Peptides against a protein of PDB entry 5JXT. Designs and how they scored, part 7

Target 1, 319 residues: chain A of PDB entry 5JXT
Amino acid sequence: SLLPKKEINVYIGMSEMQVKWYQKILEKDIDAVNGAGGKRESKTRLLNIVMQLRKCCNHPYLFEGAEPGPPYTTDEHLIYNAGKMVVLDKLLKRIQKQGSRVLIFSQMSRLLDILEDYCVFRGYKYCRIDGSTAHEDRIAAIDEYNKPGSDKFIFLLTTRAGGLGINLTTADIVILYDSDWNPQADLQAMDRAHRIGQTKQVVVYRFVTDNAIEEKVLERAAQKLRLDQLVIQQGRAQVAAKAAANKDELLSMIQHGAEKVFQTKGAFGTMAEKGSQLDDDDIDAILQAGETRTKELNARYEKLGIDDLQKFTSESAYE

## One batch from the design tools (peptide; made by RFdiffusion4, then SolubleMPNN)

Design b1_p8_6_s1 (from b1_p8_6, 5 letters changed)
Fold by OpenDDE base, seed 1:
Structure b1_p8_6_s1 (fold): chain B 319 residues (1-319), chain A 8 residues (1-8)
Amino acid sequence: as target 1 above (319 residues)
Amino acid sequence: SREPAYLK
């Protein structure tokens, strides 16, 4: 029988560069961040802020003029300037030593462009597919990755492109570099490795920037997933899960951790203490803390009924 | 590739 997948949220501090860019994003739209726009503030403006903050959580080089240069180089700065890259770099070394193969999913094709340069820089052989990949090239990439004795260690995918029913059971590790607003998209991505034909324990690492908007994206996704499960179980087909956050929910998400970000000089958490000097013990500590917080997050939503899950609960802001 | 600005 297929073994149940293990899912772990990996909570990662921002690098110093990410903190500076996160501050800059908030400062640029400070009136909107403070709710001073009132009824005049467009939902579109708040969604744009959310998207910029999510880009920052992924990599600061997603912004024009963020990458140091000229000259522009592919070097260690590509890693240490993003907390997720620092953790990814250590985790991939461990995964490779274990004889595992890995799928890396992102919402952002431009993040995959950075990950390609990283793979080349580290000498990792990879495949890539995204939303622009032609059907024939997509088949060729899947076949190249899945072939017996494939030298391809990594498959880079956009979550949506990876969701299209493909089989990647030759990988046993899944990294969600970021999360979809729809938890079903992430589940569909995991199911590329976690399906009939898998012979190993599938482990899913979900990267989450700590003290940032991504925690609220994750909480909302967990809430929605639980709501969807309860609606199915209770046969309440009419409970349209409020698919889109309202303005107040978006504002609350933007404000989450913003004060601490403004007060921070340098990096956050383990990124402040160790930066690029993370060792194997630091990774084990991050994974263990992540496993604990994952259980706690799931336990919060498992206790809630449909009516409670339909409300945006800010209760996580007071712990 | 991330297409660094010097290649644009």
Scores: peptide ipSAE 0.086, ipTM 0.779, DockQ to the pose 0.114
Fold by OpenDDE base, seed 3:
Structure b1_p8_6_s1 (fold): chain B 319 residues (1-319), chain A 8 residues (1-8)
Amino acid sequence: as target 1 above (319 residues)
Amino acid sequence: SREPAYLK
C-alpha cells in the first residue's frame, strides 16, 4: 500500500550575502516598497520586486555582480553564499547515506544551472529536465534515472516540466527548493514520487527562506489550497477566479520582514550562528522546528471558512 | 572557469 507522504517546511535563514542583496533590492525601489506610489503604482512593478526577492531567496548568484570573479569558479562559495544551499548540502549527504534518491524541484531553470554546478562539484550523479528539454531527451533522462541499479542520485526538475505526468517512483525524497504560486503545481511535482509503484515513505522538504517574501508566498499557497478544497467540496465553482494577488497583497508580501532585513548586518538565525558549519544536530533542530511550524500553518488554514480564505490579510498571520 | 548563472 502507498504510505501517506510526509511534508515538512524547512525554514532557512538568509546568508550574509543574501541579506546584503535583499537590502539592495528593497533600496533600489524603496518608494514602491513603502507604498508611496499609491494607486499609480503598477502591479507589474510590484511583481518585478517580488520576483527579484524570490531570486535572492534562492541564490544571490542569480544577479549580475554577485558571484566572485572573473574567473568564475565552482567552489565552496557556491554553497555558503545561499542559506538553502547550506541546508541542501547537509541534507543530501544524509539522504545519500540512507540509500534514498531525491527529486529537486525549482521554478527557476537558472537555479537548476547552479544546482548542476553544485552536483558536479560534490560528485553527485544527476539527471535534468526543464521547459526547454526536448521530448526525446526527457524520455531518455527518465529512463536513465528509473533503470534498475541507476547510479543517478539526483533528478533536477523545473516544477512545471516535472508536473507533466511522469513517473519517478524510484525516488523517495522530494525537495521543493522554492514554491509555486499555485499549490497544485507543487502537489503535481510531489505526485511524481508519491504514486502507485512507490515502495518507500515519501518525504517532501519544502525550503522556505525565513523572515522573507517566501513565507508569504507559502502562506498564500496554503490559503489557496484550502480554498480550492472547500470550493470543490461545496460545489461553488465561481470562487476559483481570484487566483492573482492584488497590489495591496503584493505590497504586504514585499514588506514582510523588510524592517528586520534592514536592521541585520550579518546572516539570519542558524546561518548567523553557524554559517556553513552546520552539523547534524543543527539540521535536526531545523527539521524539528520546521515540522512544528508546518503543523501550525496547516491548523491555521483548516479552521478558516471560504469567506475568510478569500481575504488575504497580513494580520491573519498573528491570530 | 564557468559562466556566472545570471548570464545563462
Scores: peptide ipSAE 0.344, ipTM 0.915, DockQ to the pose 0.244
Fold by OpenDDE base, seed 2:
Structure b1_p8_6_s1 (fold): chain B 319 residues (1-319), chain A 8 residues (1-8)
Amino acid sequence: as target 1 above (319 residues)
Amino acid sequence: SREPAYLK
């Protein structure tokens, strides 16, 4: 029988460079961030801010002029300038040592470009599929990854491209490097490894930048997932969750952690204490804390009814 | 490849 998948949110502090870029993004649109635009602030502008903040949470090199150089190099700076890369780098060593194989999903093909350079730098053999990958090349990449005795350790996928019904049960670890706004897209990605033919326990690590926009993306996705489940169970199909965040929801998401980001001169959390020098105990602590917070998050939404789940409870970002 | 800034 297929074992239930284990899902763990991995809460990761920003690097010093991410904090600096996150501050710059907020400062550039400070009037919108403070809600000073009022009713005139376009939903499009707020969505753009959210997208820039999500890029920052993934990697600062997604911005023009962020990568240090000349000379431009593929070196340790590719890792230590992004909290998610620091954790990924340690986690992949552990995963490889365990004899596991890993799917890494992102919303951003440009992040996969960074992850390719990282894989080459670390000597990890990989496959890649994104939204631009031709059908024939997709088949070839899947077959190369799934073949008996494949030396491919990592499969890099965009969440949408990976969601297309493919079987990747030769992997037992799934890393969601970022989250989709639609929790069903992430579930579909997980189900590439967690499917008939899987012989191992599937473990899903969801990377979440702590004290940032991504916590609110995750919370909103969890709320939507629970609401979708309850609507199906109660036969209330007409009560479909508002698919898109409203302006107030987007503003609340942007404001989440913004004050603490402005007050921070360096990195966050374990990234401030250890930087790129995380040891195995630091990783275990991050995973344990993540497992606890994951249970708490799930328990929060499990107790809510349909009417409560339809209300975006903006806990004030100022408590 | 991430296309370093000098290639853009």
Scores: peptide ipSAE 0.083, ipTM 0.744, DockQ to the pose 0.111
Fold by OpenDDE base, seed 5:
Structure b1_p8_6_s1 (fold): chain B 319 residues (1-319), chain A 8 residues (1-8)
Amino acid sequence: as target 1 above (319 residues)
Amino acid sequence: SREPAYLK
């Protein structure tokens, strides 16, 4: 029988470079961040801020002038300048030592380009598919990854490309490097490994930048998932959760952790304490804290009814 | 040298 998947949110502090770029993004649009634009602030402007903050949470090298150079080289700076890369680098060593194989999903093909450079730098053999990959090349990459005795350790996928009905049960670890706004897209990605033919316990690690917009993206995704479940159970098809966040929701998401980011000099949390010197005990502590916070997050939404889940309020998470 | 990651 297929074992239930284990999902763990992995809460990761920003690097010093991420904090500086996160501050710069907020400062560039400070009037919009403070809500000073009022009714005149465009939803498009807020969505652009959200997108830039999510890029920063993924990797600062997605911005012009963040990467050290010229000359531009692939080296340890590719890892230590992004909190998610520091955790990924340690986690992949553990996963490989355990004889596991891993799917890494992102919303951003440009992040997969960074992950390719990282795989080459660490000597990890990988496959890649995204939205631009031709159908024949997708089949070839899947077959190369799934073949008996495949030396491909990592599969890099965009969540949308990986969602398309493929079987990847030869992997037992799933890393969601970032989250889709639609929790069903992430579930579809997980279900590429967590499917009939899987013989191992599937473990899903969802990376979440701590004290940043990604916590609110996660909360909104969890609310939507619970709402979708309750709507299906109650037969109330009319409660299609408004797929798009309103302006006030977007503003609240942008403001989350912004004050603490402005007050911070250097990195956040474990990234401030250890940086690139994270050891196996630090990773165990991050995973254990993540497992606890994941249980707490799920328990908050399990108690909420349909009417409560329709209101995205930042306050409902603290009761 | 490579191209910077933001140009990919």
Scores: peptide ipSAE 0.476, ipTM 0.943, DockQ to the pose 0.250

Design b1_p8_6_s2 (from b1_p8_6, 5 letters changed)
Fold by OpenDDE base, seed 1:
Structure b1_p8_6_s2 (fold): chain B 319 residues (1-319), chain A 8 residues (1-8)
Amino acid sequence: as target 1 above (319 residues)
Amino acid sequence: SRVPRYLL
C-alpha cells in the first residue's frame, strides 16, 4: 500500500538582501501599503505589490539591479542572498546523502533558471520542465529522470507544467519552493511522486518565508482547501468560493509583517543568527519548528465551519 | 560575462 505523504511547512527567514528589497518594494508604494489610496487604489496595484513581494521571498535576483556585477558570476552569493537557497542547499545535501531523489516545484520559470545555475554550481545533475517545454522534450526529460539507475538527482518543474498527469514516482522528496495560490495545484504536483508505483515514504517540504506575504498566501490556500473538502462532503455545490481576494484582504496580506520588516536591520530569524553557516542541527531545528507550526495551522482550519471559511476566500493572482 | 538572472 502507498504510505501517507508527510507534509512539513519549512518557515525560513529572509536574508539581509531580501529584507532590503522587501523594504524597497513596500516603500515604492507606501501610500498603497498604508491604505491611503482608499477607493482610488486599484486592485491591480495591490496584486502587483503581492507579486513583487512573492518574487522577493523567492530570490532578490529576480529584480533588475539586484545581482552583483558586471561581471555576473555563479558563486556563493547566489545562495546566501536568499533564505530559501540557504535552506535548500543544506537540505539537498542531506537528501542526497540519504539516497533520495527530489522534485523541486516553483511558480516562476525565472526561479528555475536560478536553480539551474545553482545545480551546475553544486554539480547536481538535473532535469527541467516548464510551460515552454515542448511535448517531446517533456517526455524525454521524464524518461531520462525515471530510467533505472538514472544519474539525475533533481527534477526542476513549474507547478503547472508538473501538474499535467506525469509520473515521477522515482522521486520520494518534493520541495515546493513557493506555493500556488490554488492549493489543488500543489496537491497535483505532490501527486507526481505520491501515487501508485511509489515504494518510499514521500516527504513534502513547503518553503514559506517567515514574517512575510507567503504566510498569508499559505493561510488562504489552507482555508480554500478545507472549504473545498467541506463542500464536497456536504454536497453544497452552490458554495462558490468567493473567487478573488478583495482590496482589504490584499492590503492585509501586504501589511503582514511589514512593520517588523521596516524595523529590521539585517536578516530575519535563523538567517540573522547563522546566515549561510547553518549546520545540520540548525536544519533539524527549522524542520521541527516547521512540523509544529504545520500541525497548529491545520488544527486551526479543521475546527472552522463552511461559513467561517467563506469570509476569507481569494483567487490566484497568477498571471 | 553571464546574463543576469533577471533577464532570463
Scores: peptide ipSAE 0.144, ipTM 0.808, DockQ to the pose 0.218
Fold by OpenDDE base, seed 4:
Structure b1_p8_6_s2 (fold): chain B 319 residues (1-319), chain A 8 residues (1-8)
Amino acid sequence: as target 1 above (319 residues)
Amino acid sequence: SRVPRYLL
């Protein structure tokens, strides 16, 4: 029988470089961040800030002129300049040692370009599929990954391209490097490994930049998922959960953790204490803290009814 | 591979 999947949110501090770039993004549009733009502030401007903050949470080298060079090198700076890469690097070493195989999903094909260079640098054999991958090349990559005795350790996928009905049950670990605004896209990605033909316990690690916009992206996704489940269970017509965040929700998401980011001179959390020198005990502590916070997050939304979940803003989760 | 985009 298929074992239930284990899902763990992995809360990760920003590197010093991420903090500097996060501050710079907020400062560039400080009037919009403070809500001073009033009725004139466009929803499009707030969406652009949100997308820049999400890029920063993934990797600072997603910005032009962020990568040190010329010369441009693939070296340890690719890891230590992004908190998610520091955790990924240690986690992948553990995953490989246990004889597991891993799917890594992202919303950003440009992050997969960074992860390819990282895989080459660490000597990890990989496959890649994104939205630009031709149908024939997609089939060839899936077959190469799934073949008996495949030496491919990692599959790099964009969440939407990887969600398209493919079977990847030869992997038992799923890393969501970032989250989709639609929690169903992430579930569809997990279901590539968590499907009939899986023989192992599937474990899903969802990376979340702590004290930043991604925490609010996660909360919104969890709220929407619970609402969708309750609507299905009650047989009510799909109350179209407002597919797009309103202006005030976007502003609240941008403001989340911004004060602490402005007060911070270095890295955040475990990244400030250990930086790139995370050991196996630091990873165990991060995973244990993540498992606790994941249970707390789920328990918060399990108590809410449909009417509460429709009105429940990320602010009312802290009151 | 990451290409440093110089948007000239």
Scores: peptide ipSAE 0.150, ipTM 0.745, DockQ to the pose 0.076
Fold by OpenDDE base, seed 3:
Structure b1_p8_6_s2 (fold): chain B 319 residues (1-319), chain A 8 residues (1-8)
Amino acid sequence: as target 1 above (319 residues)
Amino acid sequence: SRVPRYLL
């Protein structure tokens, strides 16, 4: 029988470089961040800020002029300048040692370009699919990954392209490097590994930048998922329509953790203490804390009714 | 590849 998937949110501190770039993004649009634009502030401007903050949470090198160079090099700086890369680098070593195979999903094809360079730098054999991958190349990549005795350890996918009906049950680990606004897209990504034909326990690691906009993206996704479930159960089809965040919701998401980011001179959490020098105990502590926070997040939304789930809360799931 | 780069 197929074992139930284990899902763990992995809460990751920003690197010093991410903090500096996160501050710079907020400062550039400080009037919008402070809500000074009021009714005149465009939803498009707030969405643009959200997109820049999400890029920062993924990797600072997603910004023009952020990567040191020329010459541009692929070296340890690709890892230590992003908290998610530091955790990913340690986690992948563990996953490989266990004889597991991994799907890595992102919303951002440009992040996959960074992950390709990382895979080459670490000597990880990989496949890639995104929204630009030709149909024939997509088939070839899937077949190369799924073949018996495949030497491909990693499959890099954009969440939307990887969500399209394929079977990747030859992987047992799923990393969501970032989250989709629609939790169903992430579920569809997980279901590439968690499907009939899987013989192992599927484990899903969802990376979440701590004290940043990604916590609010996750909360909103969890809220939406519970709402979608209750709407289906109660036959209330009309309720599903509020998929897009309003301006006040977007503003609240942008403001989340912003003050603490402005006060921070270095990195956050374990990234401040250890930087890139995480050991196996540090990873175990991060995973254990993540498992606890995941249970708390789920328990919060499981208690809410449809009317509560229709209202965005500005409060953190951990306040 | 993310940028025109050298591998060290």
Scores: peptide ipSAE 0.188, ipTM 0.791, DockQ to the pose 0.091
Fold by OpenDDE base, seed 5:
Structure b1_p8_6_s2 (fold): chain B 319 residues (1-319), chain A 8 residues (1-8)
Amino acid sequence: as target 1 above (319 residues)
Amino acid sequence: SRVPRYLL
């Protein structure tokens, strides 16, 4: 029988460089961040801020002029300048030592470009698929990854390209480097490894930047997933949650942790304490804290009915 | 690759 997947949210502090870039994004549009634009603020401007903050949570080098150079080098700076890369680098060493194989999903093909350079730098053998990959090349990459005795450790995928019905049951670990606004896209990505033909316990690590917009992206995704499940169970298909966040929801998401980010000098959490020098005990502590916070997050939404979940999407529009 | 690789 297929074992139930284990999903763990991995809460990760920003690096010093991420904090500085996160501050710059907020400062550039400070009037919009403070709600001073009122009814005049465009939903498009708020969506652009959200997109820049999500890029910052993924990697500072997604911004022009952020990477030190020329000359541009592939070295340890690619890792220590992003909290998610520091945790990924330690986690992949553990995963490899365990004889596991890993799918890494992102929404951002430009992040996969960074992860390719990282794989080359660490000597990890990988496959890649994104939305630009030709159909034939996609089949070839899947077959190369899935072949008996494949030496490909990592598969890099965009969540949308990875969602398209492929079988990747030769991997047992899934890393969601970022989250989709649609929780069903992330589930479809997980279900590439968690399917008939899987022989191992599938473990899903969802990376979440702590004290940042990604916590609110996660909360909104969890709320939507619970609502979608209850709507399906009750046959109330007309109770489709508004697919797109309103202005007030977007503003609340942008404001989440912003004050603490402005007050912070240096990095956040374990990134401030240890930086790139995280050991195996620090990783175990992050995973244990993540497992606890994941249970607490799920327990908040398990008690809510359809009406409560709908109100919570509306009441977050009145504060 | 995130940057133009100078293929040395």
Scores: peptide ipSAE 0.191, ipTM 0.785, DockQ to the pose 0.084

Design b1_p8_6_s3 (from b1_p8_6, 5 letters changed)
Fold by OpenDDE base, seed 3:
Structure b1_p8_6_s3 (fold): chain B 319 residues (1-319), chain A 8 residues (1-8)
Amino acid sequence: as target 1 above (319 residues)
Amino acid sequence: SRVPKYLL
C-alpha cells in the first residue's frame, strides 16, 4: 500500500550576500515598497519586485553582476552565498547515505543551471528536465533515472515540466526548492514520486526563506489550497478562487520582514551563528522547527471557513 | 551551467 507522504516546510535564514541583495532590491524601488505610489502604482511593478525578491531567496547569482568574477569558478562560494544551498548540501549528503533518491523542483530554470554546476562540483550524478527539454530527451532522461540500478541520484526539474504526468516512483525524497503560487502545481510535482508503484515513505521538504517574501507566498498557497478543498466539498462552483494576488496583497507580501532585513548586518538565524558550517544537529534542529511550524500553519487554515479564506490579510499571520 | 562558457 502507498504510505501517506510526509511534508515538512524547512525555514532557512538568508546568507549575508542574500541580505545585502534583498536590501538592494527593496531600496531600488523604496517608494513602491512603502506604498507611496498609492492608486497610481502598477500591479506589474509590484509583481516585478516580488519576482526579484523570490530570485534573491533562491540564489543571489540569479542577478547580473552578483557572482564574483572573472574568472567564474564553481567552488564553495556557490553554496555559502545562499542559505537554501547550505541546507541542501547537508541534506543531500544525509539523503545519499540513507540510500534514497531525490527529485529537486524549482520554478526557475536558471536555478537549475546553478544546481547542475553544484551537482558536478559535489560529484552527484543527475538528470534534468525543464520547459525547453525536447520530448525525446525528456523520455530518455526519465528512463535513465528510472532504470534498475540507475546511478543517477538527483533529478532536477522545473515544477511545471515535472507536473506533466511522468512517473518518478524510483525517488522517495522530494525537495521543493521554491513554491508555486498555485499549490496544485507543487502537489502535482510531489505526485511524481508519491504514486502507485512507490515502495518507500515519500518525504517532501519545502524550502522557505525565513523572514522574507517566501513565507507569504507559502501562506497564500496554503490558504488557496484550503479554499479549493472547501469549494469542492461544498459544491460552490461560483467561488472562483482569485488566481492572482491583488495590489494590496502584493504590497503586504513585499513589506513582510523588510524592516528586519534593513536592520540586519550579516546573515539570518542559524546562518548568522554557523554560516556554512552546519552540522547534523543543526540540520535536525531546522527540520524539527520546520515540522512544528508546518503543523501550526496547517492548523491555522484548517479552522477557517470559505469567507475567511477569501480574505488575504497580513494580520492572519499573528492569529 | 549558470555562466557563459567563454567567461569560465
Scores: peptide ipSAE 0.132, ipTM 0.741, DockQ to the pose 0.087
Fold by OpenDDE base, seed 5:
Structure b1_p8_6_s3 (fold): chain B 319 residues (1-319), chain A 8 residues (1-8)
Amino acid sequence: as target 1 above (319 residues)
Amino acid sequence: SRVPKYLL
C-alpha cells in the first residue's frame, strides 16, 4: 500500500543580501507599500512588487546587477547569499547519505538555471525539465532519471512542466523550492513521486522564507486548498474562490514582515546566528520547528467554514 | 546556467 506523504513547511530566514534586496524592492515602491496610492494604485503594480519579493525570497541573483562580478564565478557565494540555498545544501547532503533521490520544483526557470550551476559546483548528477524542454528531450530526461541503477540524484523541474502526468516514483523526496499560487499545481508536482509504484515514504519539504511575502503566499494557498475541498464536499460549485487576490489582499501580503525587514541589520533567524555554518543539529531544529508550524497552520484552517475562508484577513487566523 | 558560458 502507498504510505501517506509527509509534508513539512521549512521556514528559512533571509541572508543579509536578501534583506538588502528586499528593502530595496520595498523602498522603490514605498508609496504603494504604504497604501498611499489608495484607489489610484494599479493592481498590476502590486502584482509586480509581489513578483519581485518572491524572486528575492528565492535568490537575489535573479536581479540584474545583483551577482558580484565580473569575473562571475560559481562558488560558495551562490549558496550563502540565499537562505534557501544554505538549507538546500545541507538537506541534499543528508538526503544523499540516506540513499534517497530528490525532485526539486520551482515556478522560476531562472532559479533552475542557478540550481544547475549549484549541482555542477557540488558534483550532483541531475536531470532538468522546464516549459521550453522539447517533448523528446523530456521523455529522454525522465527515462534517464527512472532507469534502474540511474546515477542521477536530482531532478530539477518547473512545477507546471513537472505536473504533466509523468511518473517519478524512483524519487522519494520532493522539495518545493517555492509555491504555486494554485495549491493544486504543487499537489500535482508531489503526485509525480507519491503515486502507485512508490515503495518508500514520500517526504515533501516546502521552503518558505520566514517573515516575508512567502508566508502569506502559503497561507493563501492553504485557505484556497481548504475552500476547494469544502466546495467539492458541499457540492457548492458557485463558490468559485476568486482565483486572483484583490488589491487589499496584495497590499497586506506586501506589508507582512516589511517593518521587521526595514529594522533588520544583517540576516534573519538561523541565517543571522549560523549562516553557511548550519550543522546537522541546526537542520534538525529547523525541520522540527517547521513540522510544528505546519501542524498549527493546518489546524487553523481545518476549523474554518466556507464563509471564513472566503475572507482573506490576517486577523481571523488568531481568534 | 545563470550566466553565459563565456562568463563562467
Scores: peptide ipSAE 0.138, ipTM 0.738, DockQ to the pose 0.088
Fold by OpenDDE base, seed 2:
Structure b1_p8_6_s3 (fold): chain B 319 residues (1-319), chain A 8 residues (1-8)
Amino acid sequence: as target 1 above (319 residues)
Amino acid sequence: SRVPKYLL
């Protein structure tokens, strides 16, 4: 029988460079961030801020002029300038040592471009598929990865490209480098490894930038997933799951952790204490804390009814 | 690759 998948949210502090870029994004649109735009603030402007903040949470080099150079180098700076890369770099060493194989999903093909250079730098053999990959090249990459005795350790995928019904049961680890607004897209990505033909315990690591927009993206996705489940169970098909965040929800998401980001000099959490020098005990502590917070998050939404799950409870970041 | 090959 297929073992149930384990999902662990991995809460990761921003690097110093991420904090600096996150501050710059908020400062550039400070009137919108403070809600001073009122009724005139377009939903499009708030969505753009959210997208820039999500880019920052993924990697600062997604911004023009962020990467130091010329000369441009593929070196340790690719890792230490993003908290998710620091944790990924340690976690992949552990995964490889265990004889596991890993799918890495992102919403951003440009992040996969960074992860390719990282794979080359670390000597990790990989495959890649995104939304621009031709159908033939996609088949070839899947076949190369799934081949008996394949030396490909990593498969890099965009979440949408990975969602298209493919079988990747030759991997037992899934890393969601970022989250979709729709939790079903991430579930579909996980189910590429967690499918008939899987012989191992599938473990999913969901990377979440702590004290940032991504916590609210995750919370909203968890809320939506629970609402979708309850609507199906109760036969209440008329309960329009709020498909899109409203302006107030987007504003609350942008404001989450913003004050602490403005007050912070340097990096956050374990990234401030250890930077790129995380040891195995630091990783175990991050994973254990993540498992606890994952259980708490699930328990929070499991107790809520349909009417409660339709309300986005903005805890004001100013309370 | 994150940057054009001629910039690396």
Scores: peptide ipSAE 0.139, ipTM 0.731, DockQ to the pose 0.087
Fold by OpenDDE base, seed 1:
Structure b1_p8_6_s3 (fold): chain B 319 residues (1-319), chain A 8 residues (1-8)
Amino acid sequence: as target 1 above (319 residues)
Amino acid sequence: SRVPKYLL
């Protein structure tokens, strides 16, 4: 029988550069962030702020003029300027030593471009598929990854491109570098490794920027997933989860951790204490804390009924 | 690659 997948949220502090860019995003639209726009504030403006904050949580080099250059170098700055890259770098080294193979999913093809340069810099052999990958090239990449004795360690995928029913059971580790606003898209991504033909324990690491918008994206995705499960179980087809985040929900998400971000000089959490010097013990502590917080998060939503879960409704920020 | 090859 297929072993149950283990899912762990990995809560990661922002780098100093991420904090500076996160502050800059909030300051640019400070009136909207403070709710001063009232009825005049557009849902579109708030969605744009959410999207910029999510980019910042992924990597500051997703912004024009953020990367130092020209010349543009591929060096340690690609890693230490993003908390997720610092954790990824240590985690991949551990995964490789264990003889595992890894799928890395993101919503952002431009983040995969950064991860390609990172893979080359670290000497990791990889495959890539995104939304622009031709059908034939997609089949070729899957076959190259899945072949017996494949030297490809990493598969880089956009979550949506990975959702297309492909088999990647030759990987046993899944990293969700970011989360889809629709929890079903992330489940479909995990099911590329966690399906018939898998012989190993699948472990899913979900990266979440701590004290930032991504915690609220995760909470809302967990609420939606639980609601969808309860609706199916109770046969209540009429409980169409109102898809759309309202303006007040979006504002609350944007405001989450914003005060602490403005008060912070430098990086957050383990990124402030260790930065790029994160060791194996620091990674174990992050994973253990993440496993605890994951259990606590799930336990909060498992206790809620349909009526309580319906108070918070989610649109995809990409629809 | 995140950057055009001529800028590397």
Scores: peptide ipSAE 0.133, ipTM 0.742, DockQ to the pose 0.091

